# Peptides against a protein of PDB entry 6TME: the designs that were tried, part 259

Target 1, 324 residues: chain A of PDB entry 6TME
Amino acid sequence: NRLKRAYIALQAWKKAFYSDPFNTAANWVGPDVCSYKGVFCAPALDDPSVLVVAGIDLNHADIAGYLPPELGLLTDVALFHVNSNRFCGVIPKSLSKLTLMYEFDVSNNRFVGPFPTVALSWPSLKFLDIRYNDFEGKLPPEIFDKDLDAIFLNNNRFESTIPETIGKSTASVVTFAHNKFSGCIPKTIGQMKNLNEIVFIGNNLSGCLPNEIGSLNNVTVFDASSNGFVGSLPSTLSGLANVEQMDFSYNKFTGFVTDNICKLPKLSNFTFSYNFFNGEAQSCVPGSSQEKQFDDTSNCLQNRPNQKSAKECLPVVSRPVDCS
Target 2, 324 residues: chain A of PDB entry 6TME as posed
Amino acid sequence: NRLKRAYIALQAWKKAFYSDPFNTAANWVGPDVCSYKGVFCAPALDDPSVLVVAGIDLNHADIFGYLPPELGLLTDVALFHVNSNRFCGVIPKSLSKLTLMYEFDVSNNRFVGPFPTVALSWPSLKFLDIRYNDFEGKLPPEIFDKDLDAIFLNNNRFESTIPETIGKSTASVVTFAHNKFSGCIPKTIGQMKNLNEIVFIGNNLSGCLPNEIGSLNNVTVFDASSNGFVGSLPSTLSGLANVEQMDFSYNKFTGFVTDNICKLPKLSNFTFSYNFFNGEAQSCVPGSSQEKQFDDTSNCLQNRPNQKSAKECLPVVSRPVDCS

## One batch from the design tools (peptide; made by RFdiffusion4, then SolubleMPNN)

Design b2_p25_3_s1 (from b2_p25_3, 13 letters changed)
Fold by OpenDDE base, seed 5:
Structure b2_p25_3_s1 (fold): chain B 324 residues (1-324), chain A 25 residues (1-25)
Amino acid sequence: as target 1 above (324 residues)
Amino acid sequence: STKEWIEKEYEKRFKEKRQELRESL
């Protein structure tokens, strides 16, 4: 009996709660699991006459605890939302049995360990949110082979390079922000055909930006701020026809910021502050447009306010990195 | 159907998540 299995799972989970400040699980008593707060039942996909636990929503419950292996008994769950809790430990491998998993949100918790590879086992997964945890190690390349719409990885402890398989991703939103990723952005990035928003904020990424970024025609948000990127901005960025928000601040970029970038048709905000740019087109000057906002603060620009000193600029500007 | 429900609600939830992302980053 599916509901019986669910009962076992949910009772095991309740037992795994260390703290339930809102008494969310107070009514988790008895076999009627469909009445449990945060538990949602629906007709089974394979048999509409059978009621199953199809979803869990414990968002913002501030529950402290862990995910017990018995959660693997929730085989009909398609929606698993437990964000903004204090769950700790690792994501159980037993969740591989949840083959209907469609949305997995464990964001804003205290999960640790490597990337939860169990997520790779879910054939129908569309949404993966593991942000604001303590996941560490390498990002498995296979994550980008999945037909995901969203991949939220930000605010973790992921290290190593971004996999080249990123170009295979069908995701519209991908966040790498506030991790420890290093190396270059893969050239394959330009192959992300559905990409709308990508965020690299606050990593240890370096090297030149790949020219292939300019192939991201559907991108509306591109944020590469707070990294170690060098060289000039690719001229191919003029191809970002739909970019609205672009941020390259807090890097080590050099060279000239061109009209072709600043005149992008949908550009609303372009921040390139805290770099070593030594020139900008008039169209890039803050205040030059009523429709666009620019920030050129703390560069090596002449005749602009709030720029770096010559002493700071000279060593970098005089030795520009050639990205060609 | 359950599938339709999941998918329909997904779009709503996804939009909300995207909004949340914009606010958090």
Scores: peptide ipSAE 0.319, ipTM 0.881, DockQ to the pose 0.728
Fold by OpenDDE base, seed 4:
Structure b2_p25_3_s1 (fold): chain B 324 residues (1-324), chain A 25 residues (1-25)
Amino acid sequence: as target 1 above (324 residues)
Amino acid sequence: STKEWIEKEYEKRFKEKRQELRESL
C-alpha cells in the first residue's frame, strides 16, 4: 500500500520532468520503486516489516521540471534532497502530509513564490535549505519557533524585516545573505543560545547594531557586511569570546574601533573596511598581530593607507548617529 | 533502528553542509 502510493507519486514526478540530462529517471519504471535511482527505502518506523520510501536524493541531477502535488503521497519520506536542479514553480502544499520530514534541501533551483509555509507544518524538521532560489515576500515569524539546527535562506528575494522571533531559534547556523531584508537586527538576537554562525551579507539592513549581539557567546562567525548599518560598534562585542570571523565591511559605521573588540581571544579575521570609522586601537591595525588579520581599508582613519578623502569623511563623521 | 540510522547519518550530512556553506560564502 505505501509503496503503491510512492509509485503513483514518483511516476507523477517523472511526468513533471521537462528535462533529465543524465537520465536519472530512466530506470523509474515498474512498481519496484526501491530500485529507482535516487530513491531510498528503509523499514517503516511504525512497522519494521514494511518497506517504505524514506529518502529522495536527486542532488546535482540538473533536472528541469516542477514538483507535482502527488508528491504528498510520499508520506514516509524523511530526507528530501533535490539541490542543484532546475525545478521551478512552488513547493506543493500537499507536502504537509510528509510528517516525518527531517531534512529538506531544495537549494539551487528555480522555485518562486512566497516562503514555503508547508515547511512550518513538519514537526521533526531539523534542516531547512532553500537558498539560491527566487522565494520572495516576508519571512514568517514561525520559522524561528521550530527546533531547527540550520536555516539557509541566502540568495533569494525575501524582503521586509527580520522577525523578532529570531531569538527563539535553536539553530546553530542561519543565513540571511543576499536578500532584500530591511530594518534593524532585532534585539532578541542575543537570545539565540545555540548560534555559531550568522550571515547578514548583502541586504538592506539599517540602524544601529543591537547591544545584545554581545551575548552570543557561542558565535564563531558573524558577518553583517554590505548593509546600511550606522553608529558605533557596540562595546558589548567584547563579549564574543568565541568569535573567529567577524565582518562589518561596507556599511556606514562611525566612531572608534576599540581594543576590546580587536583583542577578542579567538578572533582570527576582523574586517571593518569601507565604513566611516575615524579611529582604531593599535591592536586593530593590520599587521599588528601575527595571529589575527585585520582590514581597515576605506575608512576615515588618520595616517593609514587607502582611506577615504576628507571630503567624503567630513559630512558623515561630523554627524555621528547616536545609538544610545 | 531506522530512526537511529537517520539521526546518525544526519550528523555527517550536516557537517558536510556546514563545510559547503563555509566554502560558498
Scores: peptide ipSAE 0.352, ipTM 0.892, DockQ to the pose 0.659
Fold by OpenDDE base, seed 2:
Structure b2_p25_3_s1 (fold): chain B 324 residues (1-324), chain A 25 residues (1-25)
Amino acid sequence: as target 1 above (324 residues)
Amino acid sequence: STKEWIEKEYEKRFKEKRQELRESL
């Protein structure tokens, strides 16, 4: 009996709670699991006459505890939303039995360990949110081979380089922000055909931006701020026909910010502050447009306010990195 | 069907998540 298995799983989970400040699991008593708060039942896919646990939603419950292996008995669950809790430990490998997993949200918890590779085993997964945890180590290349719509990885402890397989991703939104990623952005990034939003904020990324970024025709948000990028902005950025928000601030970029970038047709905000740019086109000057907002603060620009001193600029500007 | 329900409601949930992301970053 599927509901009996669900009962075993949910009771094991209740026992794994250290604190339930809102008494969310107070009604988790008895065999009628479909009446449990945060538990949602639906007809089974293989037999519509059978009711099964299809979803869990414990968002914002502030529950402290861990995920016990018995959760693997919830084989009919397609939606697992447990964000904004205080769950700790690792994601159980037994969740590989949840072959119908469609949306997995464990964001804003206290999970630790390596990337939860069990997520790679789910054939129908569309949405993965593991942000605001303490996941660490390398990102598995296989994550980008999956047919995901969104990949939220921000605010973790991931290290190493971004996998070259990123170009295979069909995701519209990918976040790398506030990790410890290093190395260059892979040139394969230009192959992300469905990409709308990508965020690299606050990593240890370095090197030159790949020219292939200009192939991202559907991108509306591109944020590479707070990294160690060097060289000039690629001229191919003129190809970002749909970009609305672009941020390159807090890097080590040099060279000239061109008209072709600042005149992008959908551009609303372009921040390139806190770099070492030594020139900008008139179209890039803050206040030059009513429709676009620019920030050129703390560069090496002549005749602009709030720029770096000559002493700070000369050592960097005189030794430009050639990205060609 | 359960599949149809999941797919129908997915777009709404996804939109909400994208909005949340924009507000948090």
Scores: peptide ipSAE 0.362, ipTM 0.897, DockQ to the pose 0.699
Fold by OpenDDE base, seed 3:
Structure b2_p25_3_s1 (fold): chain B 324 residues (1-324), chain A 25 residues (1-25)
Amino acid sequence: as target 1 above (324 residues)
Amino acid sequence: STKEWIEKEYEKRFKEKRQELRESL
């Protein structure tokens, strides 16, 4: 019996709670699991006459505890939302049995360990949110082979390089922000045809930006701030016809910021502050447009306020990295 | 169907998540 299995799972989970400040699980008593707070039942896909646990929503419950392996008994769950809690430990491998998983949100918790590879086992997964945890290690390349619409990885402890398989991703939103990723952005990034928003903020990424970024014609948000990127901005960035928000601040970029970038038709905000740019087109000057916001602070620009000193600029500007 | 319901509601939830992301980064 599916509901009996669900009962076993949910009771095991209740026992795994260390703290339930809002008494969310207070009514988790008895076999009628469909009446449990945060538990949602629906007709089974294979038999509409059978009621099954199809969703869990414990968002913002501030529950402290862990995910017990018995959660693998919730085989009909398609929605698993437990963000903004204090769950700790690892994601149980037993969740591989949840083959209907569609949305998995464990964000803003205390999870640790490597990337939860169990997420790769879910054939129908569309949304993965594991942000604001303590996941660590390498990102498995296979994550980008999945037909995900969103991949939220920000605010973790992931390290190593971004897999080249990123170009295979069909995701519209991908976040790498506030991790420990290193190396270059893969050239395959230009193959992300459905990409709307990508965020690299606050990593250890380096090297030149690949020219292939200019192929991201659907991107509306591109944020590569707070990294170690070098060289000039690719001229191919003029191809970002739909970019609205672009941020390259807090890097080591050099060269000239061109009209072709600053005059992008949908550009509303372009931040390139805290770099070593030695020139900018008039269209890039803050205040030059009413429709666009620019920030050129702390570069090596002549006749602009709040720039770096010659002493700071000369060593870098005199030896620009050739990205060609 | 349950599948249809999940898919229809997904779009709404997805938009909300995107908005949340923009506010949190």
Scores: peptide ipSAE 0.347, ipTM 0.892, DockQ to the pose 0.693

Design b2_p25_3_s2 (from b2_p25_3, 15 letters changed)
Fold by OpenDDE base, seed 3:
Structure b2_p25_3_s2 (fold): chain B 324 residues (1-324), chain A 25 residues (1-25)
Amino acid sequence: as target 1 above (324 residues)
Amino acid sequence: STLEEIEKRYEERFKEKVEELRKEL
């Protein structure tokens, strides 16, 4: 009995709650799990005459607790949304039994430990949101082998390099922001054929930007701000025909910001402040366009306001990193 | 921020999926 298994799982979960401020689980009593608040049933895929637990929505319930292994009994769950709670511990390996998992959102919780590798076991997963937790360690390369539409990893404690397998990803949205990723952006990034939005904000990424970024024809948002990138901006960035929001601020870039970048046809905002650029085209000057917004603050530009001192600029500008 | 905008849109998408599931009940 599938609903009986669900009952066991949900009762075990209720017991794993330390605090339920809104009394969300107050009605989690009795065998009729489909009446439970935040529990949604649907006809089973294999037998439309049978109701199964297909979804969990406990978003914004402020529940403190953990995910017990008995949740693995919810084998029919396709949507698991429990964001904005205070769940702690690790994601149970028993969730590997949830083979219909389509959307997994555990964002804004207190989860810890390594990347939840159980997510790699879900063949139908399209959306993975684990942002705003305390996950740590390296990102498994296999995450990008999955046919995901969106991958939210931001605001965690992930370390190491971004896997080379990123180029295999079919995701339209990927967030790496506010982690501890290091090393270079892989050259394979240009192979992300479906990528629309990618953010690297606030990591320890370094090196030169790969030329292959210019191959991201579908990208509308590219934010690499607050890292340790060096060298000149790749000339191939002129290929970003659909980029609307571009941010390279708070890095160590040098060289000249060219017309080919600032005149990108869909560009609405380009922030390259807090770098060591020593020149910019007229098209890059803030106020030069009514349709585009630019920020060139705190660079090494001549005849521009709010620039770094010569003392700050000279040591860096005189020793440009060769990215060739 | 740009990140916040992305996050907001993603949250809305999840809500839509949950609502679809509710209709199947």
Scores: peptide ipSAE 0.476, ipTM 0.834, DockQ to the pose 0.072
Fold by OpenDDE base, seed 1:
Structure b2_p25_3_s2 (fold): chain B 324 residues (1-324), chain A 25 residues (1-25)
Amino acid sequence: as target 1 above (324 residues)
Amino acid sequence: STLEEIEKRYEERFKEKVEELRKEL
């Protein structure tokens, strides 16, 4: 009996709660799991006459506890949303039994350990949100081999390089922000055919931006701020026909910011402040357009306000990094 | 920030999907 298994799982989970400030699980009593707050039942896909637990929504419940292995008994769950809680520990490997998993949101919790590789076992997964946790270590390259629509990794403790497999991703949105990623952005990034939004904010990424970024014709948001990128902006960025928000601030970029970038047709905001740019086209000057916003603060620009001193600029500008 | 805007949009999307699931019950 599927509901009996669900009952066992949910009761085990209730026992794993250390604190339930809103008494979310107060009605988690008895075999009628479909009446449980945050538990949603639907007809089984293989037998419409059978009712199964298809979804969990414990979002914003502020529950302290952990995920017990018995959750693997919830084999019919397709939607698992438990964000904004205080769940700790690791994601149970037993969740590999949830073969119908479609959306997995454990964001804003206290999960620790390596990337939850159990997510790789779900063949139908489309949305993965593990942001605002304490996941650490390397990102498995296989994550980008999956047919995901959205991947939220931001605000964790991930380190090492971005996998080269990123180019295989079908995701429209990927967030890497506020981790400890290092190395270069892979050149394969240009192969992300469905990419609309990508955020690298606040990592330890370095090197030159790959020219292949310019192949991201559908990208609307590209934020690479607060990293260690060097060299000039790729001329191929002129290919970003749909970019609306672009941020390269707080890096170590040098060279000239060109008209081809600042005149991008959909560009609404371009921030390139806190770098070492030594020139900009007139079209890049803040206030030059009513339709576009620019920020050129704290560069090495001549005749512009709020720039770095010659003492700060000279050592960097005089030794430009060749990205060719 | 751009990140916050993205997060907000997708949070809303997930809420909508959960709500749709609720309606199917």
Scores: peptide ipSAE 0.501, ipTM 0.844, DockQ to the pose 0.073; fails the geometry check
Fold by OpenDDE base, seed 4:
Structure b2_p25_3_s2 (fold): chain B 324 residues (1-324), chain A 25 residues (1-25)
Amino acid sequence: as target 1 above (324 residues)
Amino acid sequence: STLEEIEKRYEERFKEKVEELRKEL
């Protein structure tokens, strides 16, 4: 009996709660698991006459506890949303039995350990949100082999380089922000055919931006701010026909910001402040357009306000990194 | 921030999905 298995799982989970401030699990009593708060039942896909637990929603419950292995008995769950809690420990490997997993949201918790590789075992997974946790180590390359629509990795402790397999991703949105990623952005990034939004904010990424970024025709948001990127902006960025929000601030870029970038047809905001740019086209000047916003603050630009001193600029500008 | 806006949009999406699931019950 599927509901009996669900009962075992949910009771084990209730026992794994250290604190339930809103008494969310207060009604988690008895065999009628479909009446449990935050538990949603639906007809089974293989037998419409059988009711199964298809979804969990414990979002914003502020529950402290852990995920017990018995959760692997919830084999019919497709939606698992438990964000904004205080769950700790690791994601149980037993969740590999949840073969219908479609959306997995454990964001804003206290999970630790390496990337939850169990997520790679779910064949139908479309949404993965593990942001605002304490996951650490390397990102497995296989994550980008998944047919995911969205991948939220931000605000964790991930390290090492971004896998070259990123180019295989079908995701429309990927967040890397506020981790410890290092190295260069892979050249394969240009192969992300469905990419709309990508955020690299606040990592330790370095090197030159790959020219292949210009192939991201569907990108509306590209934020690479607060990293260690060097060299000039790729001329191929003129290919970002749909970019609306672009941020390269707080890097070590040099060279000239060209008209071809600042005149992008859909560009609404372009921030390139806190770099070492030594020139910009007139179209890049803040206030030059009513439709576009620019920020050129704290560069090495002549005749612009709020720029770096010559003393700060000269050592960097005089030794530009050649990205060719 | 741009990141916050992205996050907010997806949070709303999931709420809608949960509501849809509820209606099917």
Scores: peptide ipSAE 0.534, ipTM 0.871, DockQ to the pose 0.072; fails the geometry check
Fold by OpenDDE base, seed 5:
Structure b2_p25_3_s2 (fold): chain B 324 residues (1-324), chain A 25 residues (1-25)
Amino acid sequence: as target 1 above (324 residues)
Amino acid sequence: STLEEIEKRYEERFKEKVEELRKEL
């Protein structure tokens, strides 16, 4: 009996709670698991006469505890939302049995260890949110082979380079922000055909931006701020016909910010502050447009306020990195 | 921030999906 298995799983989970401040699991008593707070049942896909646990919603419950291996008995769960808790430990490998997993949200918890590779075993997964945890190590290249719509990785401890397989991703939203990613953005990024929003904020990324970024025709948000990028902005950025928010601030960019970038048709905000740009087109000057916002603060621009000193600029501007 | 806006929008999407599941009960 599927509900009996669910009962075993949920009771094991209740025992794994160290603290339940809102008494969320207070009614988790007896075999009627469909009455449990945060547990949602639906007719089984293979037999509509059978009721199964299809969803878990424990969002914002502030529960302290861990995920026991018995959760692998919840084989009919398609929606698993347990964000904003204090769950610790690792994601159990036994969750590989949840073959219907569609949305997996464990964000804003205290999970540790490597990337939860069990997520790669779910054939129907569309949404993966593991942000605001303590996951560490390398991002497995296989994550981008998945037919995901959204991938949230931000605010973790991920290291190493971004996999070249990123170009295979079908995701519309990908966040890398606030990790320890290093190396260059792969040239394959231009192959992300469905990409709308990508955020690299606050990593240790370096090198030149790949020209292939200009192929991201559907991108509305591109934020690469707070990294170690060098060289000039690619001229191919003029191809970002739908970009609305663009941020390159807090890097080591040099060169000239061109009209072709600042006149992008849907651009609403372009921040390129805290770099070493030595020139900008008139269209890039803050206040030049009522429809667009620009920030050119703390560059090496002449006749602009709040710029770096000549002493700070000269060593960098005189030795531009050639990205060709 | 841009990131916060993205996160907020995504959270709202999850709420919608959960609500749909609840209606099927």
Scores: peptide ipSAE 0.477, ipTM 0.854, DockQ to the pose 0.072

